# Ledger of designs, part 69: peptides against a protein of PDB entry 3T6J

Target 1, 375 residues: chain A of PDB entry 3T6J
Amino acid sequence: PIVESYIGFIESYRDPFGSRGEFEGFVAVVNKAMSAKFERLVASAEQLLKELPWPPTFEKDKFLTPDFTSLDVLTFAGSGIPAGINIPNYDDLRQTEGFKNVSLGNVLAVAYATQREKLTFLEEDDKDLYILWKGPSFDVQVGLHELLGHGSGKLFVQDEKGAFNFDQETVINPETGEQIQSWYRSGETWDSKFSTIASSYEECRAESVGLYLCLHPQVLEIFGFEGADAEDVIYVNWLNMVRAGLLALEFYTPEAFNWRQAHMQARFVILRVLLEAGEGLVTITPTTGSDGRPDARVRLDRSKIRSVGKPALERFLRRLQVLKSTGDVAGGRALYEGYATVTDAPPECFLTLRDTVLLRKESRKLIVQPNTRLE
Target 2, 372 residues: chain A of PDB entry 3T6J as posed
Amino acid sequence: PIVESYIGFIESYRDPFGSRGEFEGFVAVVNKAMSAKFERLVASAEQLLKELPWPPTFEKDKFLTPDFTSLDVLTFAGSGIPAGINIPNYDDLRQTEGFKNVSLGNVLAVAYREKLTFLEEDDKDLYILWKGPSFDVQVGLHALLGHGSGKLFVQDEKGAFNFDQETVINPETGEQIQSWYRSGETWDSKFSTIASSYEECRAESVGLYLCLHPQVLEIFGFEGADAEDVIYVNWLNMVRAGLLALEFYTPEAFNWRQAHMQARFVILRVLLEAGEGLVTITPTTGSDGRPDARVRLDRSKIRSVGKPALERFLRRLQVLKSTGDVAGGRALYEGYATVTDAPPECFLTLRDTVLLRKESRKLIVQPNTRLE

## One batch from the design tools (peptide; made by RFdiffusion4, then SolubleMPNN)

Design b1_p12_6_s4 (from b1_p12_6, 4 letters changed)
Fold by OpenDDE base, seed 1:
Structure b1_p12_6_s4 (fold): chain B 375 residues (1-375), chain A 12 residues (1-12)
Amino acid sequence: as target 1 above (375 residues)
Amino acid sequence: SFGVAGEVYPLA
């Protein structure tokens, strides 16, 4: 077997300022079959990057072919187990040296293990489809999230010598139509500038990339889906995201006006973006469960994903990237915190929905280390 | 990273 491992101060999600890494490590075995799909994704990465909704001037100057491997984790030492990893976490290194992506396949498999009767917040007619395609949709989302989410975009930088990595005279901000007015100075990083929102903002960008690019037929083909299956994978991926946005409310603390989990905050933001798009794309309906207590249903209109959802996500994703590239902390914070705000305002009444989410909360899953043997 | 399990990396 091919063994992969890493160890060190890697992820900063436990740092409120998103800067200090938590010590972690893993040992895993390569899953060759799934790795082949990710290799095909890598082979298409340069072209797929061009499909992202920002000008080439906001993308890295030179494409660097990354590694992408699917792993079955044997041991993971840390506070949480990711489904996917993109490292290093330094944007400058990603842009100049490259990066590595991994999907922890057996972690995803654990996430797939949901009993139908315990599946919350979905319409009955969606449950079987969701169960069937959740796994495949996760593979797609994780691949896109890591490779083309975290692996995309350029930071505008002025180095210690005063030189810019972009042409100040010709590069135009697509949101303002003006020349670039802000950038990262020497010593400034994504995390140092965006601080408390950096991790969640970046996860939101990566998740949005996944949703956006999963609509591309080439992506589905890479993962082996065609025709109705491809459409179902797309639908379930988007459905999962909007459902996740609702579930995210568990990780919001109203009394402190803060989020306790960066990814879930990101998913809530995406839900808000898609709700704002309107036109019946996403509907969250409070209901009464069979037990007589509050419940809810999330509906996603499949027919409006491309016509309503995609354009809304495109605009939002472009704004995320432009603000990130230009180091516009004020604009970025205003945008992101606006969507991340949780109130009880109608029609959604998110604080009320949060109570419902908490009421319907499932027990925390325990991940137990697997055994392996050589035959 | 894309989270699935644990407090830091939950997936809905």
Scores: peptide ipSAE 0.142, ipTM 0.826, DockQ to the pose 0.197
Fold by OpenDDE base, seed 5:
Structure b1_p12_6_s4 (fold): chain B 375 residues (1-375), chain A 12 residues (1-12)
Amino acid sequence: as target 1 above (375 residues)
Amino acid sequence: SFGVAGEVYPLA
């Protein structure tokens, strides 16, 4: 077997400022079969990057072919095990030196073990479909999230010599219609500028890229889905995201106005964006469970994903990218914190929904090291 | 590293 490992100060999610890495390491075995799918995704990456909703001037000037491997984790040492990884965390290095992607395949498999009778917040009609396609949709989402999410977008930079990596005279901000008015100066980084929202903001961008690009037929073909199956994978991927946005409320602390998990905050933001789109795309309905206690149901109208959801996500994702590229911290913070705000305002009453989420919360699952053998 | 925190995905 091919063994891969990494070790060092890598992930910064535990740093309130999103900069300092915690010491982490893993040992894993390459899954050759699944890696082949990601290799096909890599082969299409340059073309798929052009499908993202920003001008080429806001994308990397030179495509650097990354490595993408599916791994079965044997040992993971750290505070939390991810399903996918894109390294390094430093955007400047990703743009100039390249990056590596991994999918932790057997970690994803843990999420597949959802029992139907315990599956919360979904309509009965969606439960079987959700269970069937959750795994495959995760593979798609993780692949897109890492490779084309974290692996996309250009930062506008003025170097120490005063030179720009973009043409100030010709590059136009698609949101304002004006020339570029802000950028990263020498020594400024994504994390240093966006600080406390940097990690969650970037995760939100990456998740949004996944949702947006999973609508592309070529993506589904790469993963081996066609026809009705492809449409079901798309539906479940989007459904999972809006459900995750509701579940995310567990990780909000009202008393501190604080989010405790970057990915979940990101998913809540996406939920808010899709709710704002309106037109019946997403509905969250408080209900009463069979036990007589509060419950809720999330509905996603499949027929409105492309007509309502995609345009809403497109606009939002473009704004995220433009603000990121230009280093517009004020604009970025205003946008992101606006969607990340949790109140009890109607119609959603998110603080009340949070109580419901907490009420229906399951015990934390324990991920256990697997046994291995050679046959 | 950035990435999807699989542990925090919706589980039941």
Scores: peptide ipSAE 0.085, ipTM 0.798, DockQ to the pose 0.321
Fold by OpenDDE base, seed 4:
Structure b1_p12_6_s4 (fold): chain B 375 residues (1-375), chain A 12 residues (1-12)
Amino acid sequence: as target 1 above (375 residues)
Amino acid sequence: SFGVAGEVYPLA
């Protein structure tokens, strides 16, 4: 078998300031069959990057072909197990040297074990479809999230010699219509500047890229979905995200006004964006469960994903990228914290919904290290 | 990274 491993201070999710990495490591075996799909995605990456909603001047100057491999993890040492990884986590290196993507396939497989009777917050009519396509939709989302999410965009930088990696005279900020007025100075990084929101903000950007690009027929074709199946995968991917945004409330601490999980915070933000789009795209309805206690249902109008959802996500995603590229911490914080704020204001009453989410919380899944042997 | 399981990476 082909064995891959990594080890070091890699992920900074446990640092409140998003800068200090946690010591992490894994040993895994390459899944050649699943890796082939991601290789096809890599082959289309340069073209798909052009579909993202920002000018080429806000994208990497030179496309660097990354590696993308599906892995079955044998051992994982760390506080949490990811489904996908994009490394290194240094934007400067991603721009100049490239990056590697991995999907931890057997970690994703844990999500396949969904019991219909325990599936919360979905309409009854959506449950079977959700169960059928959750796994495949995860493969699509993880691939896009890592390769074209974390793997996209440019940081504007002035180096130690005063040189810019962009033309100050010609590059225009698409949000303001003006020349670029802010950038990263020498020694400044994404994490150092955006600090407490950096991790969640970046995850939100990557998740948004996944939702946005999964609408592209070429993406679904790469993963082997066509016709009605492709549309169902799209629907379930978006449905899963809006449901995740509701589930995210578990990880908010009202007393401290803070979030305890970066990815879930990101998913809540996306939910807020799609709710703001209105027009009946997303609806969260408080209900009463069979036990007579509070429950809720998430509804996503499939017919409005492209007409309402995509434009809303496009505008939001572009804004995320522009603020990231220009190092506009004030603007970025205002935008992101605005969507990440949890109140009990009508009509959503998110703090009340949080009580419902906590009430319906299921037991944690356990991940057990597997064995391998020669046969 | 895309989180799925564990203390830091919960499954949605």
Scores: peptide ipSAE 0.150, ipTM 0.826, DockQ to the pose 0.202
Fold by OpenDDE base, seed 2:
Structure b1_p12_6_s4 (fold): chain B 375 residues (1-375), chain A 12 residues (1-12)
Amino acid sequence: as target 1 above (375 residues)
Amino acid sequence: SFGVAGEVYPLA
């Protein structure tokens, strides 16, 4: 077998300032059969990057073909095990040197196990569809999240010699219609500038890229979905994200006005964006469970994903990228923290919904380290 | 990274 490993101070999710890495490591075996779909995605990456909702001037100057491999984890030491990884976590290195993507296949396999009776916050009519397509939709979302999420976008930089990596005279900010007025100076990085929101903001951008690009027929074709199956995968991917946004409330601490998990905060932000779009796209309805206690249902109108959801996400995603590229911390913080704010204001009453989420909370899935054997 | 399990990477 082909064995891969990594070890060191890599992920910074446990650092409130997003800078210091947590020590972690894994040993894994390459799954060649499961890597094929990601190889096809890599082959289309340069073209798919052009589908993202920002000008080419805000994208990487040169496409650098990344590696993307499916791995079966034998051992993982760390605070949490991801489904997918994009490394390095430095945007400057991503755009100048390239990056590597991995999907932890056996982690995903464990995550796919769902009991219908325990599935919370979905309409009964959606449960079977959700169970059927959650796995396939995860494959799509993870691939897009890593490769075209974390692997996309450009930071505008002025180096130590005063040279810019963009043409100041010709590059236009699509949000303002003006020339670029801010950038990263020498020694400034994404994490150093955006600090406390950097990790969650970037995860939100990556998740949004996944939702946005999963609507593209070429993406679904790469993963082997056509016709009604492709539409079902899209629907379940979006449904899973809005449900995740509700579940995210578990990781909010009202007393401290803070979030304890970057990905879940990101998913809540996306939920807020899609709720703001209105027009019946997303509905969260408080209900009463069979036990007589509070419950809730999330509904996503399939017919409005492209007409209402996509335009809303497009505008939001473009703003995320423009603010990131220009190093506009004030604008970025205002935008992101605005959507990340949790109140009990009607009609959503998120703090009340949080109580419901906590009431219906399930135990986290834990992964036991596997072993290998001869066949 | 796309989180699945554990303290840092919860299931959605």
Scores: peptide ipSAE 0.099, ipTM 0.806, DockQ to the pose 0.194

Design b1_p12_7_s1 (from b1_p12_7, 8 letters changed)
Fold by OpenDDE base, seed 5:
Structure b1_p12_7_s1 (fold): chain B 375 residues (1-375), chain A 12 residues (1-12)
Amino acid sequence: as target 1 above (375 residues)
Amino acid sequence: STSVELDTEVAF
């Protein structure tokens, strides 16, 4: 078997300012079959980057072919085990040395172990489909999230010598129609500028890229899905995201007006974006469970994903990218915190829904070290 | 140009 590992101060999600790394380590074995799919995705990455909803001037000037591997984790030491990883978390190293993407395949598989009768917040007609395609859709989402999410977009920079990495006279901000008015100066980084929202904001961008690009036939083909299966994978991926946005409320602390998990905050933001799109795309309906207690159902209209969902996500994703590229912290914070705000305002009444989410909270899953055998 | 790298946690 091919063994991979890393150890050190790597992920910064536990730092409220998104800068200081948490000590983390893992040992894993390469899954060759799934890695082959990611290799095909990498081979198409340069072309797929062009499908993202921003001008080429807001994309990286040079495509650097990254490594992408699917890993089965043997041991993971840290506060939380991810589904996917993009490293290093150092901009300077990513520019000079490149970056590596990994999918923690057997971690994804743990998510599939939910029993049908315990699956919350879905319509009965969606449960079987969700169970069937949750796994495959996760593979697609994680692949896109890491490679084309985190791996996409350009930061406008003025270096220590005063030189710009973009043409100030010709590059136009697609949101304003004007020339670029802000950028990163020497010594400024994404995390240093966006600080408390940086991690969640970037996760939101990456998740949005996943949802957006999973609609592309080439992506589904790379992962081996065609016809009705491809459409089901798309549907379940989007359905999982809107459900996750509801589940995310568990990680909001009303008394402190803060989020305790960056990815969940991101997913809630996406839910808000898709709800705002309206037209019956997403519906959250409070219900009463069989136990007589509050419950809820999330409905995603499959027929409106492309017509309503995609355009809404496109606009939002473009805004995220433009604000990120230009280092517009004020605009970025206003946009992101606006969608991340949790109130009890109708029609959604999110604080009330949070009570429902907490009431229906499933027992925390234990991830234990697997046995291995050499054949 | 630079990129920002983060990990993904599964929503169970």
Scores: peptide ipSAE 0.030, ipTM 0.708, DockQ to the pose 0.096; fails the geometry check
Fold by OpenDDE base, seed 2:
Structure b1_p12_7_s1 (fold): chain B 375 residues (1-375), chain A 12 residues (1-12)
Amino acid sequence: as target 1 above (375 residues)
Amino acid sequence: STSVELDTEVAF
């Protein structure tokens, strides 16, 4: 078998300032069959990057073909096991040297195991569809998240010699219609400037890219979905995201006004964006469970994903990227923290919903180290 | 990186 490993100070999620990596390591074997799907995605990456909702001037100058493999993890040492990885975690290196993507396939497989009777916050009519397509939709989302999420976008930089990596006279900010007024100076990085919001903000951008691009027929074709199956995968992917946004409330601490998980905060932000879009796209309804205690149901109108959801996500995703590219910390913080705010204001009453989420909380999933055998 | 339904707590 082909063995891959890495070890070192890699992920910075545990650093409040997003700068220092925690010690992490894994040993894994390559899943050749699943890796072939991601290779097809890589082959289409350059074209798919053009579908993202920002001008080419805000995208990387040169496409650098990355690696993408599916890995079955034998051993993982760290605070948490990811579903996918994009390294390095430095945007400057990503745009100049390239990057590598991995999907932790057997981690995803464990996550797919859902019992229908324990599945929370979904309408009964959606449960079977959700169970059927959750796995495949995750493959799509992880692939897009890593490759075209973390792997997309350009940082505007002025180097130590005063040279810009963009044309100051011709590049226009699509949000303002004006020339670029801010950028990263020498020594400034994404993490150093955006600090406490950097990790979650970037995860939100990557998740949004996944939702946005999964609507593209070519993406679904790459993963082997056509016709009604493709539409179901789209629906379940979006449904999973809005459900995750509700589940995310578990990781919010009201007393400290802080989030304890970057990806979950990101998913809550996306939920807020889609709720703000209105028009019946997303509905969260408080209910009473069979036990007589509070419950809730998330509804996503399938027919409004493209007409209402996509435009809302497009605008939001463009704003995320423009603020990131220009190093506009004030604007970025205002935007992101605004959507990340949790109150009990009607109609959503998120703090009340949080109580419901905590009440319905499932046992923590554990992954134990697997073994190998000859076959 | 991305996570699915794994329960992890990280400080911001």
Scores: peptide ipSAE 0.035, ipTM 0.747, DockQ to the pose 0.135
Fold by OpenDDE base, seed 4:
Structure b1_p12_7_s1 (fold): chain B 375 residues (1-375), chain A 12 residues (1-12)
Amino acid sequence: as target 1 above (375 residues)
Amino acid sequence: STSVELDTEVAF
């Protein structure tokens, strides 16, 4: 068997300032069959990067072919087990040295065990489709999230000698139409500058890349989906994200005005973006459950994903990237915290919905470390 | 990275 491991101070999700890494480690075995799909995605990565909604000047100067492997985890030491990983978590190293992606396949398999009777916040007509395609759509999302999400974009840097990694005279900010006015100085990093929002902001960018690029026919083809199946995978992927944005409210603490989980905060932000797009794309309707207590339903209009959802996400995703690239903390914080704010303002009444989410919360799942053997 | 939240139905 091919064994992979990593260990060290890697993820900074538990640091309120996004800077200090938590000690983490795993031992895993390569799943060769599942890795083949991600290898095909890697083969198309350079082309797919060009489909992202920012100028080439905001993308890495040189494409560095990354590794992408599906892993079955044998042991994991840390506070949380991820479904996918992109390392290293240093943007400067990613753009100059390269990176590796992994999908934790047997962790993903745990997510597929949702029972229909326990599936909350979906219309009955969507439940069977959701159950059928949640796994496959999640594979697509994780692949895009890691490889083309975390693996995309450039940071503008002025080094210790005063040299820039971009042409100050010719590079134009697509949002302002002006020359670049801010960048990272020597010693500044994404995490050090964006601090409290850095982790969630980056997760939001990566998730948005997944939603945006999953609309590309080549992506679905790489994962083996065509025709109606491809459209269903797209629909379920977007539906899952919108539903996740609602579920995310569990991880918001109103009394402290803070989020306890970076990925969930990111998903809530995406929900807010898609709600803002309007035109009936996303609808969250408070309902009454069979028990007479509050419930809710999320609806996504499939026919408006491309016409309404994609343009909204395009604009948002471009703004995320531009603000990240330029180190514009003020602009980035204003944008992200704006969408991450949870109030009880109509029509959504998110704080009220949070009560519903908490009421409908399912029991916590358990992941048990497996054994393995040679056959 | 993306994570699976064990106390929710959603995994990412």
Scores: peptide ipSAE 0.043, ipTM 0.768, DockQ to the pose 0.142; fails the geometry check
Fold by OpenDDE base, seed 1:
Structure b1_p12_7_s1 (fold): chain B 375 residues (1-375), chain A 12 residues (1-12)
Amino acid sequence: as target 1 above (375 residues)
Amino acid sequence: STSVELDTEVAF
């Protein structure tokens, strides 16, 4: 078997400022079959990067072929087991040296092992489809999230010698139509500038990339989906995201006005973006459960994913990237915190929905790590 | 590294 491992101060999600790493480590075995799919994705990465909704000037100057491997985790030491990993976490290194992606396949398998009767917030008509395609859609989403989400975009930098990594005279901000007016100075990083929103903002960008690019036929083909199956995978991926946005409310602390999970905050933001798009794309309907207590249903209009959802996500994703590239912390914070704000304002009444989410919350899954032996 | 986590709270 092919064994992979890493160890060290890696992820900073426990740091409110997104800077200080938590000690973490894993040992895993390569899943060759799933890794092959991700390698096909890698082979298409350079072309798929061009499909992202920002000018080439906001993308990395030089494509660097990354590694991507699906792993079955044997041992994981840390506060949480991720579904996917992109390393290193330093944007400059990602741009100049490359990066590695992993999907923790057996973790994903645990995550989507949901009993139909326990599946919350979905219409009955969607439950079987959701159960069938949640796993495959996760594979797609994780692959895109890591490789083309975290693996995309450029930071505009002025180095210690005063030189820019972009042409100040010719590069235009697609949102303003003006020349670039802000950038990262020497020593400034994504985390140092965007601080409290950096992790969640980046996760939101990566998740958005996943949703956006999963609409591309080539992506689905890489993962072995065609025809109706491909459309179902797309639908379930988007449905899962909007559902996750609702579930995310569990991780919001109203009295502190803060989020306790960066990815969930990101998913809530995406939900808000798609709700804002309107036109019946996403609907959250409070209901009464069979127990007579509050419940809710999330509906996603499949027919409006491309016509309404994609354009909304495109605009949002471009804004995320432009603000990130230019180091526009004020603009980025205004945008992101705006969507991340949780109130009880109608029509959504998110604080009320949060109560419903908490009411319907299932007990946390216990992940029991496996062992293996060589004979 | 940047990681995608599922439905778990970040421990403090």
Scores: peptide ipSAE 0.039, ipTM 0.755, DockQ to the pose 0.108

